# Peptides against a protein of PDB entry 8YVU, part 45

Target 1, 39 residues: chain A of PDB entry 8YVU
Amino acid sequence: PQLCYILDAILFLYGIVLTLLYCRLKIQVRKAAITSYEK
Target 2, 160 residues: chain B of PDB entry 8YVU
Amino acid sequence: TWLTVLKKEQEFLGVTQILTAMICLCFGTVVCSVLDISHIEGDIFSSFKAGYPFWGAIFFSISGMLSIISERRNATYLVRGSLGANTASSIAGGTGITILIINLKKSLAYIHIHSCQKFFETKCFMASFSTEIVVMMLFLTILGLGSAVSLTICGAGEEL

## One batch from the design tools (peptide; aimed at target 1 R30 A33, target 1 (a further copy) L25 Q28)

Design b2_p21_7_s2 (made by RFdiffusion4, then SolubleMPNN; from b2_p21_7, 11 letters changed)
Fold by OpenDDE base, seed 2:
Structure b2_p21_7_s2 (fold): chain B 39 residues (1-39), chain C 160 residues (1-160), chain D 39 residues (1-39), chain A 21 residues (1-21)
Amino acid sequence: as target 1 above (39 residues)
Amino acid sequence: as target 2 above (160 residues)
Amino acid sequence: as target 1 above (39 residues)
Amino acid sequence: SLEKKADEYFEQLLEQARKEV
């Protein structure tokens, strides 16, 4: 049971990091799309 | 720039893979240090007896390191090497999952056979502990596989 | 303890889904960058 | 064994990586 909580913490951190990266990437896609539209 | 973000992503996936490998290695080391697996009767720790935490960790670590190095050096030959390493790590991960599933089945069967209602018994405690460790390693292996596959796809996309 | 394992499963699934979405988004960014470079 | 071959391939990749570093 204690190991489960450790795993939860690791997975949670991983999820947060991935979410942040996903958001950053999404912003980049949007910026690229806008730049392409302005050209 | 988009290139910088892509680089950070590959590095992140590589770091995740290395981290997964390190955790697996740590668990393997801890289990081997705390438990004399060689003297444990049964196949509760079959994955450990097979050395999966060690060789699997090595494969994932190498794959992650190669991915990071490939991205940092930004050389075509390194990208190919990383792709190969990630592919190998993906295969290793798949094999590891299979071994872990088999171990999990054996551990669960052991718990069922001994009717481990009292987890305070040494055998039941060890079986339960093994099950928890195997499940954790399974999750880590799947995470590592996911990272390796992701890196492989990213590398393949760069070569195309 | 059982709830912890369920949480682990959910977080794990979430991590996989995010990873896949991240890869797809990365491909989109690359395609957008290539298109911008060709223009 | 396939596993041994995989290990050898991985070692070769490591060696290539070391040469490139």
Scores: peptide ipSAE 0.323, ipTM 0.796, DockQ to the pose 0.018
OpenDDE base, seeds 1, 3, 4, 5: peptide ipSAE 0.313, 0.331, 0.317, 0.322; ipTM 0.792, 0.792, 0.787, 0.796; seed 3 fails the geometry check

Design b2_p21_7_s3 (made by RFdiffusion4, then SolubleMPNN; from b2_p21_7, 10 letters changed)
Fold by OpenDDE base, seed 5:
Structure b2_p21_7_s3 (fold): chain B 39 residues (1-39), chain C 160 residues (1-160), chain D 39 residues (1-39), chain A 21 residues (1-21)
Amino acid sequence: as target 1 above (39 residues)
Amino acid sequence: as target 2 above (160 residues)
Amino acid sequence: as target 1 above (39 residues)
Amino acid sequence: DLEEKAEEYFEELLRQALEEA
């Protein structure tokens, strides 16, 4: 039971990190698309 | 800028693979230190008896390190080496998942046979503990495999 | 304990989905960058 | 200590990846 909670904490942290990276990548893609449209 | 972002993502995947491998190795070491698996009756710890946490962690660590080094040096020979290592790590991860699933089935069958209502019984406690550790290792192995496969696909795409 | 395992499964699935989406987004960004360099 | 160090290293790598993005 305690090991399960530790795994949950690790997976939760991993999920938050991936979400932040995904959001940043999405913002970069949008900026690149805008720059491509202005050229 | 985009190539730099891609390199950072590959490095991140490599680091994730190394971390997963280290966690698996730590769990393997802790279990071996606390329990003498050789004296445990049954196949509850079959994955540990096969040494999967050790050799699997080594393969994942080598694959992750090679991926990071390949991205940092941008040498063609390192890219090919990383691709080969990631492919080997992916195969090892798949084999490890299979072993862990078999172990999980045996542990669940043991719990079912003994109708472990009393968690404090030594046999039921060991079976439950084994099941929890095997599930954790299975999740970590799947995460490591996902990272290795992703790195392999990215490396193969750069060679084409 | 059962809730912990359910949470682990949900977080694990979420992690896999985010990883796949991140990879797809990264490939799209690479394709957009290559197209921008060829223009 | 090694797990904590690995977590710190991972957080630092993430922070660097976030700053360069």
Scores: peptide ipSAE 0.423, ipTM 0.817, DockQ to the pose 0.119; fails the geometry check
OpenDDE base, seeds 1, 2, 3, 4: peptide ipSAE 0.391, 0.274, 0.418, 0.379; ipTM 0.811, 0.790, 0.813, 0.808; seeds 1, 2, 3, 4 fail the geometry check

Design b2_p21_7_s4 (made by RFdiffusion4, then SolubleMPNN; from b2_p21_7, 12 letters changed)
Fold by OpenDDE base, seed 4:
Structure b2_p21_7_s4 (fold): chain B 39 residues (1-39), chain C 160 residues (1-160), chain D 39 residues (1-39), chain A 21 residues (1-21)
Amino acid sequence: as target 1 above (39 residues)
Amino acid sequence: as target 2 above (160 residues)
Amino acid sequence: as target 1 above (39 residues)
Amino acid sequence: ELEKKAEEYYQRLLEQARKEL
């Protein structure tokens, strides 16, 4: 049971990091799309 | 912008690999220190007997380090080296997953055979503990493999 | 304790899905960059 | 036999990875 909580913490942290990266990447895609539309 | 993003992603993936490797190594070390795996009845620790936590951790660590170094130096030879290391780490991760799945199956089979209704029985406790550790190691290995594959794809994309 | 394992499974699935989405988004960014370079 | 098959599979993956490099 304690190991499960540790795993939860790790997976949660990983999920947060991936979410942040995904958001950053999504913003970049949007910026690229806007730049492409302006050209 | 794209290169900067890829660099940040590579660094992150490299750090993730190193972290995964360290965690795997820690688990391996703890298990080896607490348990005499050689004297444990059954194959509930087959992944540990195979030394996966150690060699897997080494491969992932090397891959992560090479990825970080490759990103920092921006040298073509380092990119190729990182790609090779990430590929090797991906293979190692795949092997590790296979070993862990086999171990998990054995551990689960052990639990089922012994009808572990009494959690406090030493054998059942060990099998349950093994199962938990193997599951954790499996998740970590999958994460490491995911990072290694991602880095490999990134490196391959840079070579094209 | 059972809830912890369920949470682990959910977080793990979430991590996999995010990784796949991230990969897809990365491919899209690459395609957009290539298209922008050809223009 | 399963271990052998797994090893062969991994060897093939290694060889494929080498070809892609």
Scores: peptide ipSAE 0.318, ipTM 0.797, DockQ to the pose 0.014
OpenDDE base, seeds 1, 2, 3, 5: peptide ipSAE 0.356, 0.306, 0.317, 0.311; ipTM 0.803, 0.797, 0.795, 0.794; seeds 1, 3 fail the geometry check

Design b2_p21_8 (made by RFdiffusion4)
Pose (drawn by RFdiffusion4):
Structure b2_p21_8 (pose): chain A 39 residues (1-39), chain B 160 residues (1-160), chain C 29 residues (1-29), chain P 21 residues (1-21)
Amino acid sequence: as target 1 above (39 residues)
Amino acid sequence: as target 2 above (160 residues)
Amino acid sequence: CYILDAILFLYGIVLTLLYCRLKIQVRKA
Amino acid sequence: SELEEKAEKYVEELFKETFTS
């Protein structure tokens, strides 16, 4: 009954999860590109 | 096989360490700049008053920088420094967790007994705001400490 | 406030959709 | 260094292809 930031609290978790998943994907793709481009 | 997986997966732990360090500064500066932290009737601030946002800000940052640079550049003396910085950050997080827990204990002791019936927007909006902010910081610090301890136990993997 | 929260509430849907698309594309690669 | 730069360009091209496609 006192909404706004209570619903906005889970959005911060959503942001943290996405900002970490993108970093993991970028690092993984960079490693895959390095391993594939060597030969 | 846990050691190999932890070794090959290393620099993301430095990414999340540095994300914690960077996001700790924003909160610490905003909370310590918007209003004085020594004239609170309920003495709600028990973590920002102890320097915690500025206690592990350039502390987690250096551990994340060393961990990131470790795989980028395999320096002779950087490997030794990385383990020390990881274990010092593990201790700093251990302390931060307990100080944040006693901050939650005091904030709940303030809001719990006749200070404000039901939710906020009666007399102490700042009390609920500080409680929510500290809870978010505690969760983020748990996330960061878990990765710091995982990197600490992955980095040695050998005698000395 | 509430509407401001709603405007950034769907940004996550598109962001995750593009993230899944990138994942499938990289899996194909 | 040249291989890392090629890998960073590939990551950027992959993101551009995902957003353009």

Design b2_p21_8_s1 (made by RFdiffusion4, then SolubleMPNN; from b2_p21_8, 10 letters changed)
Fold by OpenDDE base, seed 3:
Structure b2_p21_8_s1 (fold): chain B 39 residues (1-39), chain C 160 residues (1-160), chain D 39 residues (1-39), chain A 21 residues (1-21)
Amino acid sequence: as target 1 above (39 residues)
Amino acid sequence: as target 2 above (160 residues)
Amino acid sequence: as target 1 above (39 residues)
Amino acid sequence: SELEKKAEEYVKELLEAVRKA
């Protein structure tokens, strides 16, 4: 049971990190799309 | 800018792979230090007896490091080396998953046979602990394999 | 303890889904970059 | 153990690298 909680913590942190990276990438895609539309 | 983004993503995948490898090594070392696997009856720790946490972690670490170095230096020979290392790491990860699944099945079967209702019984405790560790290692190995495969695909795309 | 395992499963699935979405987004960014370079 | 401490430090460095990436 204690190991399960440790795994939960690791997976939770991983999820947060991936979410942040996804948000950053999404912002970059939006910027690229805007630049392409202006050309 | 796009090359920079791709490099950052590859570096992230490499770091994830290294981290997964290190966690696997840590779990392996902890299990080996706390439990005398050689004296445990049955195949509850078959994955540990096979040395998977060690060699698997080494493969993932090398693959991740090579991927990071290859992405940073942008040398053709490093790209090929990284591709080879990631491919080898992917194969190792797949083999590790197979071993872990077999170990998990054996551990679950052991728990079922002994009708482990009391956690404080030594045999049941060991089987439960093994099951938990194997599940954790399985998840980590899947994550590592995913990163290695992703890096392999990226590297193959650069070679074509 | 049962709740911990359920949480592990949910977090694991979430991690897989985010990874796939991240890969898809990355491919889209690459395609946009190639299109911008050809113009 | 000293090895565990080194491993923890390495993990922290990796996490920082991931944050910077």
Scores: peptide ipSAE 0.402, ipTM 0.807, DockQ to the pose 0.077
OpenDDE base, seeds 1, 2, 4, 5: peptide ipSAE 0.379, 0.299, 0.392, 0.369; ipTM 0.808, 0.771, 0.808, 0.803; seeds 1, 4, 5 fail the geometry check

Design b2_p21_8_s2 (made by RFdiffusion4, then SolubleMPNN; from b2_p21_8, 10 letters changed)
Fold by OpenDDE base, seed 2:
Structure b2_p21_8_s2 (fold): chain B 39 residues (1-39), chain C 160 residues (1-160), chain D 39 residues (1-39), chain A 21 residues (1-21)
Amino acid sequence: as target 1 above (39 residues)
Amino acid sequence: as target 2 above (160 residues)
Amino acid sequence: as target 1 above (39 residues)
Amino acid sequence: SELEERADRYVEELLRQVREA
């Protein structure tokens, strides 16, 4: 049971990090799309 | 700028792979230090007996390190080497998953056969503990495999 | 304890989905970058 | 092996329980 909680913590942190990276990447894609539209 | 972002992503994947490998190695070492696996009846720790936490961790660590080094130095020969290492790590990860699944099946079977409803019994506790560790290692191995495959695809894309 | 394992499964699935989405987004960014470079 | 078959049945039962929950 304790190991399960540790795994939960690791997976949770991984999910948060991936979410942040995804958001950053999505913002970059949007900026690129806006720049292409202005050209 | 986009290339820099891609490089950072590859480095992140490499770090994730190394971290996964290190965690697997740590778990393997702890289990081997605390438990005398050779004297445990049955195949509950078959993956540990096969040494998967050790050689698997080594393969993943090498693959991750090569990926990071290749990305940082931006040398063509290192990129090819990293691609090869990631491919090898992917194969190793697949093999590891297979071994872990087999071990998991054996552990679960042991619990079922002995009707381990109460985990205070030594044998049932060990089987349950093994199951938990194997599941954790399985998840970590899948994560490592995903990272290795992702790095392989990225490396292949850079070579084309 | 059982809830912990369920949470692990959910978090694991979430991680896989996010990874796939991230890969797809990354491919889109690459395509956009190539298109911008050709202009 | 018989042990593997029993294990498979057990896993199937667990999966069934998960699906029913």
Scores: peptide ipSAE 0.369, ipTM 0.793, DockQ to the pose 0.011
OpenDDE base, seeds 1, 3, 4, 5: peptide ipSAE 0.395, 0.362, 0.347, 0.350; ipTM 0.812, 0.813, 0.793, 0.799; seed 1 fails the geometry check

Design b2_p21_8_s3 (made by RFdiffusion4, then SolubleMPNN; from b2_p21_8, 11 letters changed)
Fold by OpenDDE base, seed 1:
Structure b2_p21_8_s3 (fold): chain B 39 residues (1-39), chain C 160 residues (1-160), chain D 39 residues (1-39), chain A 21 residues (1-21)
Amino acid sequence: as target 1 above (39 residues)
Amino acid sequence: as target 2 above (160 residues)
Amino acid sequence: as target 1 above (39 residues)
Amino acid sequence: DELERKADAYVERLLQEVREA
């Protein structure tokens, strides 16, 4: 049972990190699209 | 097109927000159905007494739904509405996190005061249960807040 | 303790979904970069 | 209960759409 809580914490952290990375990547894609449109 | 992909991502975030809201609501309803929180002494269930699982879930659900609808209909007024709803949900999420943290502190303090080594005691069991539920709700609230903020940023970007 | 396992399952599923989305987005960024390079 | 079931079905459909995209 204690291991479950540790796993929850790890998975939660992983989820947050992935969400942030996803957001950053999405912003990069948007910037790339804007740059391509301006050319 | 890139815009289509971004829209699909926004829908996904909206769905995630709705799911988080629904899970929070389900937990709230289950806790309220199983336990009469009003009869429980102490501040172990302060987040539940504040009604956060309900109103927070409603706000997140509405925000997610509006985001999905806004994306599907591609109407400017819906985009603004979604942005407003996401902003409101973000504020609600932040408030919820604060309430949940306070509840967690109280629950942990209760566990320490009563030296809850034996979980079979009613008070210790309730405190432990409260702690577990509050932790889950905290995680869900953080996820919901993340989705709401993401949707807000996406909506703001579309308006610019 | 049982709720912890449920949370683990949800977080795990969320992590998988985010990973897939991240991969898709990464592929899109790569495609955009290639297209910009060919111009 | 019916509303919850409809919501679940809606979420599942959305997830499927995301997977197909």
Scores: peptide ipSAE 0.390, ipTM 0.818, DockQ to the pose 0.089
OpenDDE base, seeds 2, 3, 4, 5: peptide ipSAE 0.363, 0.384, 0.378, 0.367; ipTM 0.799, 0.801, 0.814, 0.813; seeds 4, 5 fail the geometry check

Design b2_p21_8_s4 (made by RFdiffusion4, then SolubleMPNN; from b2_p21_8, 10 letters changed)
Fold by OpenDDE base, seed 3:
Structure b2_p21_8_s4 (fold): chain B 39 residues (1-39), chain C 160 residues (1-160), chain D 39 residues (1-39), chain A 21 residues (1-21)
Amino acid sequence: as target 1 above (39 residues)
Amino acid sequence: as target 2 above (160 residues)
Amino acid sequence: as target 1 above (39 residues)
Amino acid sequence: DELEEKAEAYVEQLLQQVRQA
C-alpha cells in the first residue's frame, strides 16, 4: 500500500513534466507555423 | 533551431532512461537488503533471482549514457554506438518484461492458493510485497523500453 | 488502497498517451523543419 | 545509507537537468 502511493507520486511528477514539455513543444510548433505563413 | 530542440529531446529521453535504470537499481538493492531472497521459498522473487534489476539497469544506464554522449559530440561512430546500445537495451527491456510477467503470474497464483485473507501471515505478506515491487518494476521497465525504442528510432532516422 | 491502484493505472495510461503525442508532435516539427530547409 | 544519499543526490541533479532542458 505504501509503495502504491510512492508510485503514484512518481507517475504524477512524470505526467506534469511531460505536460510542460508538450506545451513548450506545441508553442514552438505554433511559432514556426506563423513564421512560415508570413513568408 | 529544430535540431537543438531534437537534441534536447534525445537528452531528455536519455536522462529518463538513466533515471529509470537508477530507480530499478534502488528497488533491487532495497529488496536485497530487506529480504533474503535465497531463503524465500518458491518463485515469488524469480525476477530478482535472475538478477534482472541489476543487468537491466546496467543496460538502460549504458544506453542512456551513450545516447547523451552521442547527442553532445555529434560523431557518426557514436551515433552508431548509441543505436546499438539502445537496441540492446530494448531487447533487455523486453526480456525483463517477460520475466516480470512470469513472476507476477507466479506471485498471484501463490496468493490465490494460500487464500491470503490474513495479511499478517509471513508468506502472504511476502507475496503481496513481491507483487507490488514487481508491478513497480514492470512499469519502470515499460518506461525504460519506451525511451530506448524512441532513441533507437531517432538514431535510425539520423542514419538514413 | 484500491483507489491508489486505480490512480496508478490512470496515471500510467496518461503517461503513455502523452509520450505518444509528444513523439507525434516531434515528428511533425521535424517534417516542418525539413520542408522549410528545402525552400 | 550513504548509497541512498548518493542516489537521491543523483536524482536531484537529473531533475535539475530536466528542468533546464
Scores: peptide ipSAE 0.397, ipTM 0.813, DockQ to the pose 0.057
OpenDDE base, seeds 1, 2, 4, 5: peptide ipSAE 0.333, 0.303, 0.374, 0.351; ipTM 0.796, 0.790, 0.811, 0.804; seeds 1, 5 fail the geometry check

## One batch from the design tools (peptide; aimed at target 1 Y14 T19 K26, target 1 (a further copy) L21)

Design b2_p22_1 (made by RFdiffusion4; failed a check: a stray cysteine)
Pose (drawn by RFdiffusion4):
Structure b2_p22_1 (pose): chain A 39 residues (1-39), chain B 160 residues (1-160), chain C 29 residues (1-29), chain P 22 residues (1-22)
Amino acid sequence: as target 1 above (39 residues)
Amino acid sequence: as target 2 above (160 residues)
Amino acid sequence: CYILDAILFLYGIVLTLLYCRLKIQVRKA
Amino acid sequence: YILDAILFLYFIVLTLLYCRLK
């Protein structure tokens, strides 16, 4: 009954999860590009 | 086979360490700049007053930088420094967890007994704001400490 | 406030959809 | 407001990371 930031608290978790998943995907793709471009 | 997986998967731990160090500065500067931290009737601030946002800001940052540079550049003396920075960050997080827990204990002891019936917006909005902020910082610090301890245990993997 | 929270509430939907599309595309690659 | 500002900054950074990765 006192909403706004209670609903806004889980959005910070959503932001953290996405901002870590994109970093993991970028590092993984860079490693895959390095391993495939060598030969 | 745990050691190989932890070795090959290393610099993302540094990414999340540096994300924790970067996001700790913003909270610390905003909280220590908006209002004085020594004239609180409920003495709510028991973590920002102890320097915790500025105690492990350029502390996690150096451990994350060393861990990122470790796979980028395999320097002779950088491997030794990376383990020390990881274990010092593990200790700093261990202390930060218990200081943040006693900050939650005091904030709940303030808001629990006759200070404010039901939710906030009666007399102590700052108390609920500080409680929510410290809970978010505690969760983010647990996330960061878990990766710091994983990197500490992964980095040795050998005698000395 | 509330509407401001709603405007950035759906940005996560599109961001996750593009993230899944990138994942499927990289899997194909 | 501060929490929305930090969340909005995250979404900007994620868009940049997505465009660069793409």

Design b2_p22_1_s1 (made by RFdiffusion4, then SolubleMPNN; from b2_p22_1, 15 letters changed)
Fold by OpenDDE base, seed 4:
Structure b2_p22_1_s1 (fold): chain B 39 residues (1-39), chain C 160 residues (1-160), chain D 39 residues (1-39), chain A 22 residues (1-22)
Amino acid sequence: as target 1 above (39 residues)
Amino acid sequence: as target 2 above (160 residues)
Amino acid sequence: as target 1 above (39 residues)
Amino acid sequence: LLLLLLILLFFILITTLLKELQ
């Protein structure tokens, strides 16, 4: 049970990190699209 | 530039498919080594009993390899062959997903029948473990199918 | 323990969905870049 | 995208390995 909770914590942290990276990429993509539209 | 980027992405997708297949194979092998699936009550490990982790992983690996080979061959006459290989890869992935879904349904049905309230009950633990393994394999197969479909779309786009 | 497995499944599904969304977003950026280059 | 896919695959692999160790 304790190992399961540790794994959940690791997976949760990983999921958060991935979400943040995805959001950053999405923002970069949006910025690139805006910059492309202004050109 | 776009074609070069697409080619790199296709190669990566093919490699990803092969890796996914290898992970499925490893997982299947570990499960088969730890658990004597032949002696397990019920159809919880029906996919394992059918040897799916082995033949499915092999089939998926072959599919991934064919996709990579198809992408690497830039010859115009090979474009149709490439599309065919990618299509075969997609079919293989779809078949794998179907088998895993069937196994998952059986595992879930088993869990429901046994009314698993206590995780520490051996049968419930095995059913849960089987379900987890099948779910993981299903996700890996979905990733493989996604790569194969992506490769197929890229190949079809080159023919147009 | 059951909650751990459910959480793992959800996180895995989330990862797949994020990957698909990222792929779509990347394709959109590429299309936008191509359209910008043709102008 | 490729790096993200690789990270996701690595995560799946780690998760699978950890589940096998449990």
Scores: peptide ipSAE 0.537, ipTM 0.826, DockQ to the pose 0.080
OpenDDE base, seeds 1, 2, 3, 5: peptide ipSAE 0.525, 0.524, 0.537, 0.529; ipTM 0.813, 0.823, 0.827, 0.822; seeds 1, 2, 3, 5 fail the geometry check

Design b2_p22_1_s2 (made by RFdiffusion4, then SolubleMPNN; from b2_p22_1, 13 letters changed; failed a check: too like the target's own chain)
Amino acid sequence: LLLLALLFLFGILVTQLLNELQ

Design b2_p22_1_s3 (made by RFdiffusion4, then SolubleMPNN; from b2_p22_1, 13 letters changed; failed a check: too like the target's own chain)
Amino acid sequence: LLLLALLLLFGILLTRLLLELQ

Design b2_p22_1_s4 (made by RFdiffusion4, then SolubleMPNN; from b2_p22_1, 16 letters changed)
Fold by OpenDDE base, seed 4:
Structure b2_p22_1_s4 (fold): chain B 39 residues (1-39), chain C 160 residues (1-160), chain D 39 residues (1-39), chain A 22 residues (1-22)
Amino acid sequence: as target 1 above (39 residues)
Amino acid sequence: as target 2 above (160 residues)
Amino acid sequence: as target 1 above (39 residues)
Amino acid sequence: LLLLALITLFFQLILRLLKELQ
């Protein structure tokens, strides 16, 4: 049971990190698209 | 605009809704298969005994499927009909999810009470297991609700 | 505990899917950046 | 992509709730 909770915590942290990275990347893509459209 | 974002994500939301419904159905089926809920004493599994995960998941799945079909059939000549069908499907899905959330909340409350009262009994394990399942179902329900609401807003926005 | 493992499996799968999507998005950003540099 | 992020957040929220219930 304790190991499962640890794994859940790790997966949770991983999910948070991935979400943040994904959001940042999405913002970058949008910025790049806007910049490309203005050129 | 928010509406434009929702429109772009509509298909994804529909797929998410279907997936959520399928997962809920799977959990309901697994619980029913693993646990003979009819022989379990107490109201811990009252939601399962009522078959709520099954009919709720089916209802939600149908709503999601109808929404996706409506979106995919957006032809110029069928736009109005498709929009109407999508809106109706989104409303139905949202309603189904709402019912599921209510049931899950009820089940969770019962499990929590049982777990606290029978902390030193072997039945605590069953109560804990039930709580875990209910929480998972609640999560899936929340995801489904989010997708259904998003689809509903998108459909409603197209009608306005 | 067993349910926890099932949850872990779902989270793991979700994490993989997110990672793949992130990679795709990253590639798109890079392509957009290259295209913008060539203009 | 936003939806996927939201799904992840919801999943995380559930895990937190599970931790609180145990």
Scores: peptide ipSAE 0.569, ipTM 0.852, DockQ to the pose 0.039; fails the geometry check
OpenDDE base, seeds 1, 2, 3, 5: peptide ipSAE 0.566, 0.565, 0.558, 0.555; ipTM 0.846, 0.846, 0.842, 0.840; seeds 1, 2, 3, 5 fail the geometry check

Design b2_p22_2 (made by RFdiffusion4; failed a check: a stray cysteine)
Pose (drawn by RFdiffusion4):
Structure b2_p22_2 (pose): chain A 39 residues (1-39), chain B 160 residues (1-160), chain C 29 residues (1-29), chain P 22 residues (1-22)
Amino acid sequence: as target 1 above (39 residues)
Amino acid sequence: as target 2 above (160 residues)
Amino acid sequence: CYILDAILFLYGIVLTLLYCRLKIQVRKA
Amino acid sequence: CYILDAILFLYGIVLTLLYCRL
């Protein structure tokens, strides 16, 4: 009954999860590109 | 096989360490700049007053930088410094967790007994704001400390 | 406030859809 | 509320930049 930031609290978790998943995907793709471009 | 997986997956832990260090500065500066932290009737601030946002800001940052640079450049003396910085960050996080827990204990002791019936917007909006902020910081610090301990136990993997 | 939260509430949907598309594309690669 | 939206708005910029770069 006192909404806004209570619903806005889970959105910070959503932001953290996405901003870590993109970093993990970028590092993984960079490693895959290095391993495939050597030969 | 746990050691190999932890070794090959290393620099993301440094990414989340540096994300924690970077996001800690913004909260610390905004909270310590918007209003004085020594004239609170409920003395709500028990973590920002102790320097915790500025106690592990350039502390987690250096452990994340060393861990990122470790796989980028395999320096002779950087491997030794990375383990020390990881274990010092583990100790700093261990302390931060208990100081933040006693900050939650005091904030709940303030809001619990006759200070404000039901939710906020009566007389102590700052109390609920500080409680929510500290809870978010505690969760982010748990996330960071788990990765710092995992990197500390991955980095040795050998005698000395 | 509430509507401001709603404007940034669907940004996550599109961001996760593009993230899944990138995942499937990289899997194909 | 507003500070949290500002942080989430900056996360959105950083994530779109990382996506474009990737």

Design b2_p22_2_s1 (made by RFdiffusion4, then SolubleMPNN; from b2_p22_2, 13 letters changed; failed a check: too like the target's own chain)
Amino acid sequence: DLLLLILLFLFGILLNELLDEL

